Peptides against a protein of PDB entry 4JHK. Designs and how they scored, part 189

Target 1, 212 residues: chain A of PDB entry 4JHK
Amino acid sequence: EDYKIQSFDLETQKLLKTALKDPGSVDLEKVSSVIVDQSLKDQVFSREAGRICYTIVQAEAKQTNGSVFRRNLLNRLQQEFKAREETRKRSTQEWVCLVSFICNIFDYLKVNNMPMVALVHPVYDCLFRLAQSDALKNEEEVDCLVLQLHRIGDQLEKMNVQLMDELFNLLRDGFLLQEDLSSMGRLLLLEILEFRAGGWKLSDTAQKYYYS

## One batch from the design tools (peptide; made by RFdiffusion4, then SolubleMPNN)

Design b2_p30_6_s4
Fold by OpenDDE base, seed 5:
Structure b2_p30_6_s4 (fold): chain B 212 residues (1-212), chain A 30 residues (1-30)
Amino acid sequence: as target 1 above (212 residues)
Amino acid sequence: DEEEELEEKKKEEEEKREKEEDLASVTVPF
């Protein structure tokens, strides 16, 4: 199995490859920090990071029955989550990367093949923040919001339908009432409203847009 | 047979819950 880690220097690539194969031989705290740091910079890697993290978790569990990596990863995620408003103020890009990363961890890091319950509210909190008026006027934030809902919306709804209803009430109100949406932002909101209404099933065209 | 399946499902759900709780104990809640 190949992992998209070409954005790292060769030394870091070696570290990550070793973590994937022999996690007991590396500093797993350092590995987790490197993954989180890169995920905050690179949206493409942010998606891949979820898969990488899951693989390392599984490798460590098999090798030592340990959970050092997962602990460090989640602790770092918690730190970034707590600082999310400051991150947003500093860089919209880093903010949307953070949201993307948390959502990808939710998507890939399963417990008994089920989503982590502990991540449900943090994910919703991020999505609700993106659904506020000040965020909806920013096309980059709208793009992030809609992208995450396409990828994990159905799973999130299964975890808490009430929160999903509340979220989509905000999105509907934004679509109908907010005047300073970009043209693309408005189109994305309409598309995601229709996507959920259609049972979270993508058209072929939408599939290409979000997953190619 | 149906009762046995129900008990097995309950055991599986309990095992899943226990693993989630174990994971939650490893980190501070968000």
Scores: peptide ipSAE 0.038, ipTM 0.564, DockQ to the pose 0.089
Fold by OpenDDE base, seed 1:
Structure b2_p30_6_s4 (fold): chain B 212 residues (1-212), chain A 30 residues (1-30)
Amino acid sequence: as target 1 above (212 residues)
Amino acid sequence: DEEEELEEKKKEEEEKREKEEDLASVTVPF
């Protein structure tokens, strides 16, 4: 298995690799902190960090029947979520990294191979924030919103179709009524509206683009 | 069998709820 950890120094890469194979031999609180910190800085990593987290959770459960890593990870994630508005004001880049990370955790960190219900509302809260008019005018935020909906939209809708309908009402209104959208932003909104209308089914080309 | 699939999904959802309750005991809920 190839994990995208090239952005870390060699010592930290070794730490992460050890956590993946022998979690009982490392400080799992430190590991969780390192993963969250990097996910807030590197969007490529934040989009894929959930797979690493899930693997560590499974490895710890099998090795010691423990949940130290998951506990620390979710506690840190909650802290970052609570501070999300301040993060957005400080750095759009960090904000979209945070959204990407929480959506990725929702996608990968399953309970009994099912989505965690506790993450549903936090994920929707992030997506609704991206769907506000002040965010839709920023192409970076629109990119993030559309990417997450491509990856987890179908799963989220299964959890709460009413919230998804409300979200897409905002996106439709943004597409039709908001004048200060970028040309690319408008195209992305149209594409995601059509994507849901088509039953969240990706073409082969779109599959490669969003999941490569 | 659609009925068997439904029963299995119900079982899986119950197991999920139990595990999430355990998780809530060791983490601060969002």
Scores: peptide ipSAE 0.040, ipTM 0.592, DockQ to the pose 0.067
Fold by OpenDDE base, seed 4:
Structure b2_p30_6_s4 (fold): chain B 212 residues (1-212), chain A 30 residues (1-30)
Amino acid sequence: as target 1 above (212 residues)
Amino acid sequence: DEEEELEEKKKEEEEKREKEEDLASVTVPF
């Protein structure tokens, strides 16, 4: 499988490949840290990191019935989540990468084919932050928000419909009342409002935009 | 075979319980 790890140096690529196949032979704390670090810098990797993490978790479970990687991953994620406001202030790019990564972990890192309940509130907190007025004026943040909702919105709603209703109240108000939205930002908000109203079903246009 | 089905179900439930316990032990609320 292609895990899209070309952004790493060759030594780190080897480390990751080893972790994917023989997790017991590597420092899984280091591996988790490397994955999180790169996910904050590389948007392409951030979007794919969940799949990598899931594979490592499965490999470790099969090999030793252990959960060292998952524990370290979630610990590091929690640290980054707690620092999310400082990350946002420092770099919008790193912030949206962080959100993308957390959402990707939620999407891929299943337990018994079910979403991790512990990630529900952190994901919503990230999305709520993106739905604030100061974030909605930034097209990069709006793009991130709408992208995540396209990918995991239906799953999140199943976990907590009340939070989803509250989130979309903010998006509706932003769309209707906020004056400093970009043209694209406004279009994206309208599209996601319609997307949910349509039962989270992708249009051909949306599919092309988000998954090309 | 009813006994085989019961053992399979028991195994699935045990696996599920173990995974849930692991999740609870390693996942700290954000």
Scores: peptide ipSAE 0.041, ipTM 0.549, DockQ to the pose 0.148
Fold by OpenDDE base, seed 2:
Structure b2_p30_6_s4 (fold): chain B 212 residues (1-212), chain A 30 residues (1-30)
Amino acid sequence: as target 1 above (212 residues)
Amino acid sequence: DEEEELEEKKKEEEEKREKEEDLASVTVPF
């Protein structure tokens, strides 16, 4: 498989490639750290990181029956999640990358083909933060929110429909009542409201926009 | 064949349980 790791230097690319194929031969703590660090800086990588992580987890389990990578990954993810408000204050870009990464891990890092229950509330917490009035006025945060809901909204709803209803109440109120939304932000909110109402089914246009 | 199939199913269930337990031991609530 091809992995989007061109943003790393050549040595790190080699490290990641080795981790994907022979995880027992590399420092998996370092690998997890590198992936998280890059995911916080590069949104393109952030949305691919889940697939990479899943592959490494599977490779390590198969090769050594180990879970060093997953343990380190989740520990670091928890640390970043706990510091999410500080991250948001420091850099909106890093914040939306963090959200994207957490959502991507939720999407890809399945256990027995099921979502990790431990990630459900953290994902919702991130999305609820993006749905606050101070975030909805920022187009970058709205983009992130809507993108994640397009990608994992149906999965999240299956895990907790009550939280999804509460989230969409905020989005509806934002769309209808908040005056300082950007034009694009308002359009995106309307689209995602309609998207859920339509059963989380993408139009051809939306498919191209969110997945190309 | 039936005994082998039962043993294989038990092994698969044990492997699934082991994976779930492993995850539970690592994943602290956020």
Scores: peptide ipSAE 0.038, ipTM 0.549, DockQ to the pose 0.154

Design b2_p30_7_s1
Fold by OpenDDE base, seed 3:
Structure b2_p30_7_s1 (fold): chain B 212 residues (1-212), chain A 30 residues (1-30)
Amino acid sequence: as target 1 above (212 residues)
Amino acid sequence: SSLEKLRKELRERAIKEWEEKVPVELKEFE
């Protein structure tokens, strides 16, 4: 199966492919580091990274009943999360990649077929940061926020409805009251407001206006 | 409806702003 790892050099691609099939034969700490590093540079890969990570976790569990990869992955994730404000200051692109990665790990890396409870607050913290006025004025951050809510909003809401309500209060206020939003940003906020109001799906009418 | 009008207006403005932004971004790489 193709995991969209063409952005890596051939040697790293081989490493990742081996990790996917025979995780016990590679340095799983190195593998996790490579995945995280690339996820911080490529938002498209950040999405794919979730799927890759899940596969490696499952492969290691089946092979050795181990969790070395997941442990290393989550440790690195925690480090990056703690440094998220510095990352945002350094690079908006890396920041939104980080958020995307965290959200995708939440989406794909399940425990007993359930979302990791430990990731709920970190994910919300990231989304709340994106919902602040200084972030909403940046179209790249709004795009990231809306994208994640499209992907995992329903799951997050099930984990904590109160936080989701608070988050969307910020989004509503941003849409209605904040003056320095781009038109695209404002449109995206409107779309996601309607998306949640519609039960995390768009009506046919809304679909036409946003995507036709 | 008012909502439909708002969607249309925002969409049109978004497209216009995007069209204005793209040439500037490309110039930075020339």
Scores: peptide ipSAE 0.255, ipTM 0.720, DockQ to the pose 0.015
Fold by OpenDDE base, seed 2:
Structure b2_p30_7_s1 (fold): chain B 212 residues (1-212), chain A 30 residues (1-30)
Amino acid sequence: as target 1 above (212 residues)
Amino acid sequence: SSLEKLRKELRERAIKEWEEKVPVELKEFE
Protein backbone atom coordinates (compact mmCIF):
# COMPACT_ATOMS: atom_id res chain seq x y z
CA GLU B 1 0.00 0.00 0.00
CA ASP B 2 0.97 3.60 -0.53
CA TYR B 3 1.26 5.73 2.58
CA LYS B 4 1.29 9.50 2.63
CA ILE B 5 4.68 10.14 4.16
CA GLN B 6 6.02 12.71 1.71
CA SER B 7 6.16 15.29 4.49
CA PHE B 8 9.10 13.44 6.04
CA ASP B 9 12.68 13.65 4.85
CA LEU B 10 13.98 10.79 2.76
CA GLU B 11 15.80 9.14 5.64
CA THR B 12 12.70 9.15 7.80
CA GLN B 13 10.60 7.93 4.91
CA LYS B 14 12.95 5.00 4.56
CA LEU B 15 12.71 4.35 8.27
CA LEU B 16 8.93 4.33 8.13
CA LYS B 17 8.83 2.13 5.06
CA THR B 18 11.14 -0.33 6.74
CA ALA B 19 9.02 -0.27 9.87
CA LEU B 20 5.98 -1.09 7.77
CA LYS B 21 7.64 -4.11 6.18
CA ASP B 22 10.31 -5.25 8.62
CA PRO B 23 9.64 -3.67 12.01
CA GLY B 24 12.19 -5.87 13.74
CA SER B 25 15.02 -4.19 11.86
CA VAL B 26 14.34 -0.65 13.09
CA ASP B 27 14.10 1.26 16.35
CA LEU B 28 10.37 1.15 16.90
CA GLU B 29 10.54 3.63 19.74
CA LYS B 30 12.06 6.13 17.35
CA VAL B 31 9.44 5.30 14.74
CA SER B 32 6.62 5.91 17.18
CA SER B 33 8.15 9.18 18.28
CA VAL B 34 8.53 10.37 14.70
CA ILE B 35 4.94 9.52 13.89
CA VAL B 36 3.58 11.32 16.94
CA ASP B 37 5.76 14.36 16.35
CA GLN B 38 4.66 14.68 12.76
CA SER B 39 1.03 14.05 13.65
CA LEU B 40 1.14 17.05 15.96
CA LYS B 41 2.46 19.27 13.17
CA ASP B 42 0.67 18.00 10.10
CA GLN B 43 -3.08 17.61 10.24
CA VAL B 44 -3.16 15.76 6.94
CA PHE B 45 -0.70 13.22 8.25
CA SER B 46 -2.47 13.12 11.59
CA ARG B 47 -5.58 11.93 9.80
CA GLU B 48 -3.67 9.10 8.14
CA ALA B 49 -1.26 8.19 10.93
CA GLY B 50 -3.68 5.68 12.39
CA ARG B 51 -3.47 3.53 9.30
CA ILE B 52 0.31 3.59 9.38
CA CYS B 53 0.35 2.74 13.06
CA TYR B 54 -2.06 -0.11 12.58
CA THR B 55 0.08 -1.55 9.81
CA ILE B 56 3.23 -1.38 11.91
CA VAL B 57 1.46 -2.97 14.86
CA GLN B 58 0.23 -5.80 12.69
CA ALA B 59 3.60 -6.24 11.03
CA GLU B 60 5.41 -6.48 14.36
CA ALA B 61 2.85 -8.87 15.75
CA LYS B 62 3.20 -11.12 12.73
CA GLN B 63 6.98 -10.92 12.61
CA THR B 64 7.97 -11.32 16.25
CA ASN B 65 4.72 -11.42 18.20
CA GLY B 66 5.98 -8.20 19.70
CA SER B 67 4.22 -5.03 20.73
CA VAL B 68 7.09 -2.64 21.22
CA PHE B 69 5.74 -0.13 18.75
CA ARG B 70 2.22 -0.06 20.17
CA ARG B 71 3.51 0.24 23.71
CA ASN B 72 5.75 3.17 22.83
CA LEU B 73 3.05 4.78 20.73
CA LEU B 74 0.45 4.59 23.47
CA ASN B 75 2.88 5.79 26.09
CA ARG B 76 3.69 8.84 24.01
CA LEU B 77 0.03 9.37 23.25
CA GLN B 78 -0.74 9.30 26.94
CA GLN B 79 1.91 11.91 27.59
CA GLU B 80 0.54 14.19 24.90
CA PHE B 81 -2.99 13.70 26.14
CA LYS B 82 -2.03 14.65 29.67
CA ALA B 83 -0.45 17.82 28.32
CA ARG B 84 -3.39 18.65 26.03
CA GLU B 85 -4.31 21.90 27.77
CA GLU B 86 -0.78 23.19 27.47
CA THR B 87 -0.72 22.11 23.84
CA ARG B 88 -3.97 23.97 23.20
CA LYS B 89 -2.58 27.11 24.78
CA ARG B 90 0.60 26.84 22.75
CA SER B 91 -0.96 26.05 19.40
CA THR B 92 -4.53 25.50 18.30
CA GLN B 93 -3.15 23.70 15.26
CA GLU B 94 -1.16 21.25 17.36
CA TRP B 95 -4.15 20.77 19.62
CA VAL B 96 -6.51 19.85 16.80
CA CYS B 97 -3.80 17.66 15.32
CA LEU B 98 -3.50 15.88 18.64
CA VAL B 99 -7.24 15.34 18.81
CA SER B 100 -7.28 14.13 15.24
CA PHE B 101 -4.42 11.75 15.94
CA ILE B 102 -5.99 10.31 19.08
CA CYS B 103 -9.26 9.82 17.23
CA ASN B 104 -7.45 8.22 14.32
CA ILE B 105 -5.63 5.82 16.64
CA PHE B 106 -8.97 4.99 18.22
CA ASP B 107 -10.38 4.34 14.77
CA TYR B 108 -7.58 2.16 13.42
CA LEU B 109 -5.69 0.65 16.33
CA LYS B 110 -8.17 -1.98 17.35
CA VAL B 111 -7.71 -4.98 19.57
CA ASN B 112 -9.50 -8.13 18.51
CA ASN B 113 -11.27 -6.01 15.93
CA MET B 114 -12.67 -3.81 18.68
CA PRO B 115 -11.83 -0.25 19.66
CA MET B 116 -9.41 0.08 22.53
CA VAL B 117 -11.54 0.67 25.60
CA ALA B 118 -8.70 2.58 27.21
CA LEU B 119 -8.97 5.27 24.53
CA VAL B 120 -12.70 5.90 24.92
CA HIS B 121 -12.49 8.37 27.77
CA PRO B 122 -9.43 10.17 26.39
CA VAL B 123 -11.25 10.66 23.08
CA TYR B 124 -14.37 11.91 24.81
CA ASP B 125 -12.30 14.20 26.99
CA CYS B 126 -10.81 15.77 23.89
CA LEU B 127 -14.20 16.15 22.24
CA PHE B 128 -15.70 17.62 25.40
CA ARG B 129 -12.89 20.14 25.48
CA LEU B 130 -13.70 21.10 21.90
CA ALA B 131 -17.34 21.46 22.92
CA GLN B 132 -16.62 24.09 25.56
CA SER B 133 -17.70 27.63 24.79
CA ASP B 134 -14.14 28.93 24.50
CA ALA B 135 -13.43 26.31 21.85
CA LEU B 136 -16.73 26.53 19.98
CA LYS B 137 -16.00 30.14 19.10
CA ASN B 138 -12.95 28.94 17.15
CA GLU B 139 -13.87 27.55 13.75
CA GLU B 140 -10.73 25.45 13.62
CA GLU B 141 -11.72 23.64 16.80
CA VAL B 142 -15.34 23.30 15.69
CA ASP B 143 -14.19 21.87 12.39
CA CYS B 144 -12.02 19.37 14.21
CA LEU B 145 -14.83 18.40 16.56
CA VAL B 146 -17.32 17.91 13.76
CA LEU B 147 -14.83 16.05 11.61
CA GLN B 148 -13.99 13.56 14.35
CA LEU B 149 -17.65 13.01 15.16
CA HIS B 150 -18.29 12.30 11.50
CA ARG B 151 -15.50 9.75 11.46
CA ILE B 152 -15.85 7.96 14.78
CA GLY B 153 -19.01 9.30 16.40
CA ASP B 154 -21.01 6.16 15.79
CA GLN B 155 -18.23 4.01 17.23
CA LEU B 156 -17.86 6.24 20.26
CA GLU B 157 -21.56 6.20 20.90
CA LYS B 158 -21.54 2.44 20.93
CA MET B 159 -18.82 2.54 23.54
CA ASN B 160 -20.59 5.06 25.78
CA VAL B 161 -23.93 6.54 24.82
CA GLN B 162 -24.21 8.53 28.05
CA LEU B 163 -21.09 10.52 27.29
CA MET B 164 -22.28 11.09 23.75
CA ASP B 165 -25.58 12.42 25.03
CA GLU B 166 -23.76 14.77 27.36
CA LEU B 167 -21.49 15.90 24.56
CA PHE B 168 -24.36 16.65 22.24
CA ASN B 169 -26.17 18.51 24.99
CA LEU B 170 -23.22 20.87 24.98
CA LEU B 171 -23.30 21.12 21.21
CA ARG B 172 -27.02 21.80 21.20
CA ASP B 173 -26.66 24.46 23.85
CA GLY B 174 -23.78 25.98 21.96
CA PHE B 175 -25.80 26.08 18.78
CA LEU B 176 -28.85 27.57 20.46
CA LEU B 177 -27.43 29.78 23.16
CA GLN B 178 -23.84 30.77 22.46
CA GLU B 179 -23.75 34.24 20.95
CA ASP B 180 -20.17 34.49 19.72
CA LEU B 181 -20.27 31.63 17.24
CA SER B 182 -19.59 32.38 13.63
CA SER B 183 -22.29 31.46 11.19
CA MET B 184 -19.99 28.77 9.84
CA GLY B 185 -19.43 27.41 13.31
CA ARG B 186 -23.13 27.43 13.98
CA LEU B 187 -23.76 25.75 10.66
CA LEU B 188 -21.24 23.04 11.49
CA LEU B 189 -22.91 22.42 14.83
CA LEU B 190 -26.29 22.19 13.18
CA GLU B 191 -24.88 19.76 10.65
CA ILE B 192 -23.48 17.43 13.28
CA LEU B 193 -26.66 17.65 15.34
CA GLU B 194 -28.61 16.58 12.29
CA PHE B 195 -25.99 13.97 11.51
CA ARG B 196 -26.39 12.17 14.82
CA ALA B 197 -30.15 12.65 14.86
CA GLY B 198 -30.23 10.91 11.51
CA GLY B 199 -28.37 7.90 12.81
CA TRP B 200 -24.97 9.28 11.91
CA LYS B 201 -26.15 9.99 8.38
CA LEU B 202 -27.27 13.09 6.52
CA SER B 203 -30.48 13.40 4.58
CA ASP B 204 -30.29 14.34 0.93
CA THR B 205 -31.78 17.72 1.75
CA ALA B 206 -29.21 18.36 4.44
CA GLN B 207 -26.45 17.14 2.15
CA LYS B 208 -27.50 19.69 -0.42
CA TYR B 209 -27.29 22.63 1.94
CA TYR B 210 -24.08 21.62 3.66
CA TYR B 211 -22.06 20.32 0.73
CA SER B 212 -23.54 21.68 -2.51
CA SER A 1 -39.72 23.42 6.99
CA SER A 2 -38.33 25.59 9.73
CA LEU A 3 -35.18 23.49 9.80
CA GLU A 4 -34.67 23.90 6.08
CA LYS A 5 -35.12 27.63 6.40
CA LEU A 6 -32.63 27.72 9.23
CA ARG A 7 -30.07 25.74 7.24
CA LYS A 8 -30.52 28.04 4.28
CA GLU A 9 -30.18 31.15 6.38
CA LEU A 10 -27.09 29.90 8.15
CA ARG A 11 -25.51 28.82 4.90
CA GLU A 12 -26.12 32.18 3.33
CA ARG A 13 -24.78 34.01 6.34
CA ALA A 14 -21.77 31.71 6.54
CA ILE A 15 -20.92 32.38 2.91
CA LYS A 16 -21.39 36.09 3.37
CA GLU A 17 -19.21 36.18 6.46
CA TRP A 18 -16.54 34.15 4.70
CA GLU A 19 -16.56 36.48 1.72
CA GLU A 20 -16.23 39.45 4.00
CA LYS A 21 -13.50 37.87 6.09
CA VAL A 22 -11.17 36.88 3.27
CA PRO A 23 -10.52 40.40 2.01
CA VAL A 24 -9.88 41.61 5.54
CA GLU A 25 -7.44 38.81 6.21
CA LEU A 26 -5.58 39.51 3.00
CA LYS A 27 -5.24 43.15 3.90
CA GLU A 28 -3.77 42.25 7.25
CA PHE A 29 -0.92 40.43 5.55
CA GLU A 30 -0.14 43.16 3.02
Scores: peptide ipSAE 0.261, ipTM 0.723, DockQ to the pose 0.014
Fold by OpenDDE base, seed 1:
Structure b2_p30_7_s1 (fold): chain B 212 residues (1-212), chain A 30 residues (1-30)
Amino acid sequence: as target 1 above (212 residues)
Amino acid sequence: SSLEKLRKELRERAIKEWEEKVPVELKEFE
């Protein structure tokens, strides 16, 4: 398979490639750290990172029946999650990268095609944070929120519909009541509200106004 | 419908706001 790792130096690329094929021959803690570090800097990479992580997890499971990589990955993820408010204060960009990374890990790292239960609440916590008024006024955070809901909203709802209802109550309130939203932000909220209402799909009429 | 009109209005306004915002942001690099 082809993985987008050109942003790394050659030595790191070699490390990642080796991890993908022969995870037992490399320091998987180091590999996980490298992937997390890059994912916290590049929101686009976080999606690719999820795929890479899944492959490494599968490779290690097949090779040694181990889970060293996944354990280290999730431990680092947990550390970053715990510091999420500090990250948000420091950099909105890093914050949305963190959210994207967590959501993508949730999306890709599945057991028997089932999401990790342990990640459900952390994901919701991130999305709820993005749904607060101080976050909704920032288009970058709204973009992140809406993007993640498009990608994993249906899966997340299956895990806990009550939390999803609460989340969307905040989004509806933001759309209707919050005064300092940009028009784009308001439009994005409306879109995602309709998206869920349509069974995580857009009607033909809605599609016309949002993407045509 | 009223919802359709709202979507249209928001989209148009969003486009307008972005068109106005981009030039202002680029001035920081001039």
Scores: peptide ipSAE 0.256, ipTM 0.720, DockQ to the pose 0.015
Fold by OpenDDE base, seed 4:
Structure b2_p30_7_s1 (fold): chain B 212 residues (1-212), chain A 30 residues (1-30)
Amino acid sequence: as target 1 above (212 residues)
Amino acid sequence: SSLEKLRKELRERAIKEWEEKVPVELKEFE
């Protein structure tokens, strides 16, 4: 399989390629740090990073039955998560990249084909932050929120339906009550409300209005 | 239905707002 790593320099590309094929021969802590750093800067890579991380985890497990990469990745992710408010203040783009990356890790890094329980609360915390009034007024944050819910909402709900209910209460209130939403933002909120109400699917009629 | 009407109205307003916003944003880069 080919991975989108063209944004890295040649030396780093070689490092990543080696990690994907022979993880035991490289510094997996460095690899994890490089992936996280780039994911915070490049939203496109943030999506690809999940797939790359999954492949490295599987390769290491197969080669040495180890979990060094996953441990280092999660440690770095935890550090970035703890600093998420500062990141948001500094750069909305880096913030949505961080959320996207965390959600992608949740989506791809499964244990025994099940989502990692340790990531459930961090993911919800990020989504709840995006659901606050000061974030809902920013279309970039609304885009991120709705995109993640389309991708992993059904999985998250299976992990904790109570938190999902609380989250969507905020989204409903934002849609109905918040005055400084753009029409696009309001439309996106309506779409995701209908999406969940329809069992994480859109009706043909709704599909026509939102995506045609 | 009322929901369908709401979707249509929001979509139309969203398009209008975006059309109005784009020229202003482009001017900032000129």
Scores: peptide ipSAE 0.263, ipTM 0.725, DockQ to the pose 0.014

Design b2_p30_7_s2
Fold by OpenDDE base, seed 4:
Structure b2_p30_7_s2 (fold): chain B 212 residues (1-212), chain A 30 residues (1-30)
Amino acid sequence: as target 1 above (212 residues)
Amino acid sequence: SALEQLREQLRKLAVEEWEELSPIELEEFK
């Protein structure tokens, strides 16, 4: 498998490759830190990071029945989450990377083929933050919000439909009532509203309208 | 509504609880 780790230096690439094959032979705390650090800088990598993390978790479980990597990963994620407002204030780019990463971890890092219950509320909190009026006026944040909902919205709804209803109430109100949305932002909100209404899939008509 | 406000409060409390979990508790919460 190709894990797309070319953005790292050669030494770090070797570290990651070793972690993927023989996690017991490397410092898994360091590995988790490297992955999180890069995910906070590169939104594209954050998606791949989820897959990498899952692979390392599975490899460690098979090798030693251990969970050192996952523990360190979640601990670091918690730390970054706690500082999310400061991160957002400092850099919108880093903020959307953080949201993307936590959503991708939710998507990939499943336990017994089920999403981690512990991540449900923090993931929703990130999405609720993106759904606030001060965030909806920023197209970069809207892009992130809509992207995550396309990826994990159906899974999140299965975990807590009440929170999803509340989230989409905010999105509906933003679409209808907020005046300082960009034209693209408004279009994206409309699309995601229809996406959920259609059972988290695009109808043929909607697909033609938004993506054709 | 009052119910919606309560739900929001509960959500915020749940997030605060998660932020306070120890590394061991984070693993147990999964």
Scores: peptide ipSAE 0.355, ipTM 0.861, DockQ to the pose 0.297
Fold by OpenDDE base, seed 1:
Formats: sequence, structure tokens, C-alpha cells
Structure b2_p30_7_s2 (fold): chain B 212 residues (1-212), chain A 30 residues (1-30)
Amino acid sequence: as target 1 above (212 residues)
Amino acid sequence: SALEQLREQLRKLAVEEWEELSPIELEEFK
């Protein structure tokens, strides 16, 4: 298995590799902190981080039936979530990285092949925040919103269809009524509206229209 | 306006549940 951890220094890479194989031999709190810190800076890594976290969780479970890593990870996530508005104010980039990371953890950290129920509402809260008028005018936030919905929208809907309906009401209103959307932002909103309407799938024709 | 209020309430509920349930859920993972 190959994990994209080249952005870390060699010592940290070794730490992560050890955590993946022998989690009981490392400080799992430190490992979780390192992963979260990097995920908040690199949105691309956020996706990989989900996979890494899942592997560490599984490794610890098999080795000691423990869950120290997951506990520390979720505690840190909660801290970052609580500070999400401050993060957004400070840096849009860090904010979308946070959202991406939370969504990816939701996607990868499954318990008995089911999403962690505790993460459902936090994920929706992040998406609702991205769907507000002040966020929809920012193409970077719209891109993040649409990307997450493409990745986990169907799963989220299964967990709570009411929240998904409300979310898409906001998106439809934004598409139709908001004046200061970028052209790309408006296009992305239309695409995601059609994506859900099509059962979270995109036709070949639509794919070419929106992404070619 | 009523719909907007509902949306805000749902969002607020999402925050509250995370803050309230997270510690309890984490205990189950010990």
C-alpha cells in the first residue's frame, strides 16, 4: 500500500508508516495531530488523510482492540469544528480544507461499514455554511461544496433526507436568486442540482457540458 | 421567512448535536 505522505519530513513519514503498521509503538495523539494539521493546509491531502486514518484505526483495532487514535482524531476534529467560523474568517483556504477533511473522515471512517452517526450533523452544518449567500459568492467555497456533495451526498441523504432537502433548497435559491455568483459558481450549482435530481449520477451529456 | 427560519434552526441543531453527542459517542469507542 502506498500513501501520499511525501510532503512530510522523513522523521514524520517514518512516524506515520509505523502508525500504519504498528500503532501501539507510537504516540497516536501526536500522529492524529500531525494528520489534522496537514489536512488543514492541503485540501488534496485531506482525501488521502481519510484513507490513512481508516488504516490506522483498523490497525489499532486489530492489534490491541483499542481506539486511542480515533478518539484523539475526533477530539481534534471537534475542536477545529468549534472554531470553524474563526477559521473561515482567517482563511477561506483553511476553511475549505477543514470541510474537506471532515467530509473525508465521514467517508472513510466507517463503523461496521456504516458512517459515524455523530458526524452527520457536523457535516451538514459545514455544507449549510457553504450554502449561505456570503459563501456562495466565493468560487472556492462553491467548489468545495459541490465537490463534497459529489463525494458523499448520496450517503448523507441516506442519513437524513430532510436536511438534504433543506440544503438543496438553499442551493436552488442561490442559483436562481443570488446576483453576485460567479459564472462558474452558478454553473456548478446547476450541475449539482441536476446531479442529485438524477439520483446522484451525471449523464454523459451533462458531464461534457459541465466539465468539458 | 418561515423557511429561512427553519433552515437556520436545522443548522443550529446540527451544531448542538455535535457538541452534545460527541463526548458520549467517543466514550463508546473506548
Scores: peptide ipSAE 0.024, ipTM 0.577, DockQ to the pose 0.455
Fold by OpenDDE base, seed 3:
Structure b2_p30_7_s2 (fold): chain B 212 residues (1-212), chain A 30 residues (1-30)
Amino acid sequence: as target 1 above (212 residues)
Amino acid sequence: SALEQLREQLRKLAVEEWEELSPIELEEFK
């Protein structure tokens, strides 16, 4: 199985490959830091990062019954999350990468095939932030919001349906009442409203309408 | 509504609690 790590230099690639196969032989704090740093710059990688992280966690568990990597990963994630407002102010791109990364970690880093309960509120908090009026007017943030809801919305709802209802109330209000939405932003909000209403699924017709 | 406000406050408290956890506590948090 190959992992999308071509964006790293050769030394880092070797580090990551070793972490995937023999995590006990590398500095797992450094590995986690590298993964987080790249995920904050590349939203595409953030998706892969979830899979990589899961693999490393499993490898370490099997090798040493340890959780050093996961601990360092979550610690770094917490640090970035705490600084999320500053990140958003500094760079919308980094902010949406952060959200994407947190959501992807939630999606892939399962414990006993269940989502990490500890991440539920942080994930929702990110999505609620994206659902505020000042964020909805930014197409990049709307794109991120809708993308994450497509990926993990059904899982999040299972964890807390009340929060999901509240979130979608904001999205509905944004769609109906906010005037400074872009045409695409408004379209995406409508689509995601329909997506949830349809049980987190889209018909072929709807898929073509919104994304083709 | 009062209920919605309470839910929001509880959500914020939950986030704040998560933000204040030590690395060890992060792993144990459920």
Scores: peptide ipSAE 0.340, ipTM 0.855, DockQ to the pose 0.281
Fold by OpenDDE base, seed 5:
Structure b2_p30_7_s2 (fold): chain B 212 residues (1-212), chain A 30 residues (1-30)
Amino acid sequence: as target 1 above (212 residues)
Amino acid sequence: SALEQLREQLRKLAVEEWEELSPIELEEFK
């Protein structure tokens, strides 16, 4: 299986490749830090990072029945999450990368084929933050919000439907009442409202309307 | 509403709890 790690230097690529195959032979704390750091810089990699992390977790579990990587990963994720407001103030790009990363970890890093319960509230908190009026006026944040809901909304709803209802109340209010939304932002909010209403899927007609 | 406010408070408390978990506790939550 191929992983998209071309953005790293050759030494780091080697480190990651080794971690994927023989996690016991590398510093898994360093590996986790490298993955998180890059995920905060590259939203595309944030998606791939979930898959990479899952593979490393599985490899370590199979090799030693250990969980050093996952522990370090979650610890670093917790640290970045705690600093999320400072990150948002410093860089919207890094903030949406952080949200993308934590959502993708939720999506890929499953235990016994189940989402990690511990990540449910942090993920919702990120999405609620993106649903606030100061975030909805930023198209980059709206893009991130809608993208994550497309990817993991159905899973999140299964974990807590009440929180999802509350989140979408904010999105509906934003769509209807907020005046400083961009045209694209408003379009995306309408689309995601329809997406959930349709059972987390779009009809062919809706797909053409919003994205053609 | 009062119910909505309570739900919001509970959500915030859950987030705060998660932020304070030790590394070992994070593992136990999986």
Scores: peptide ipSAE 0.358, ipTM 0.862, DockQ to the pose 0.307

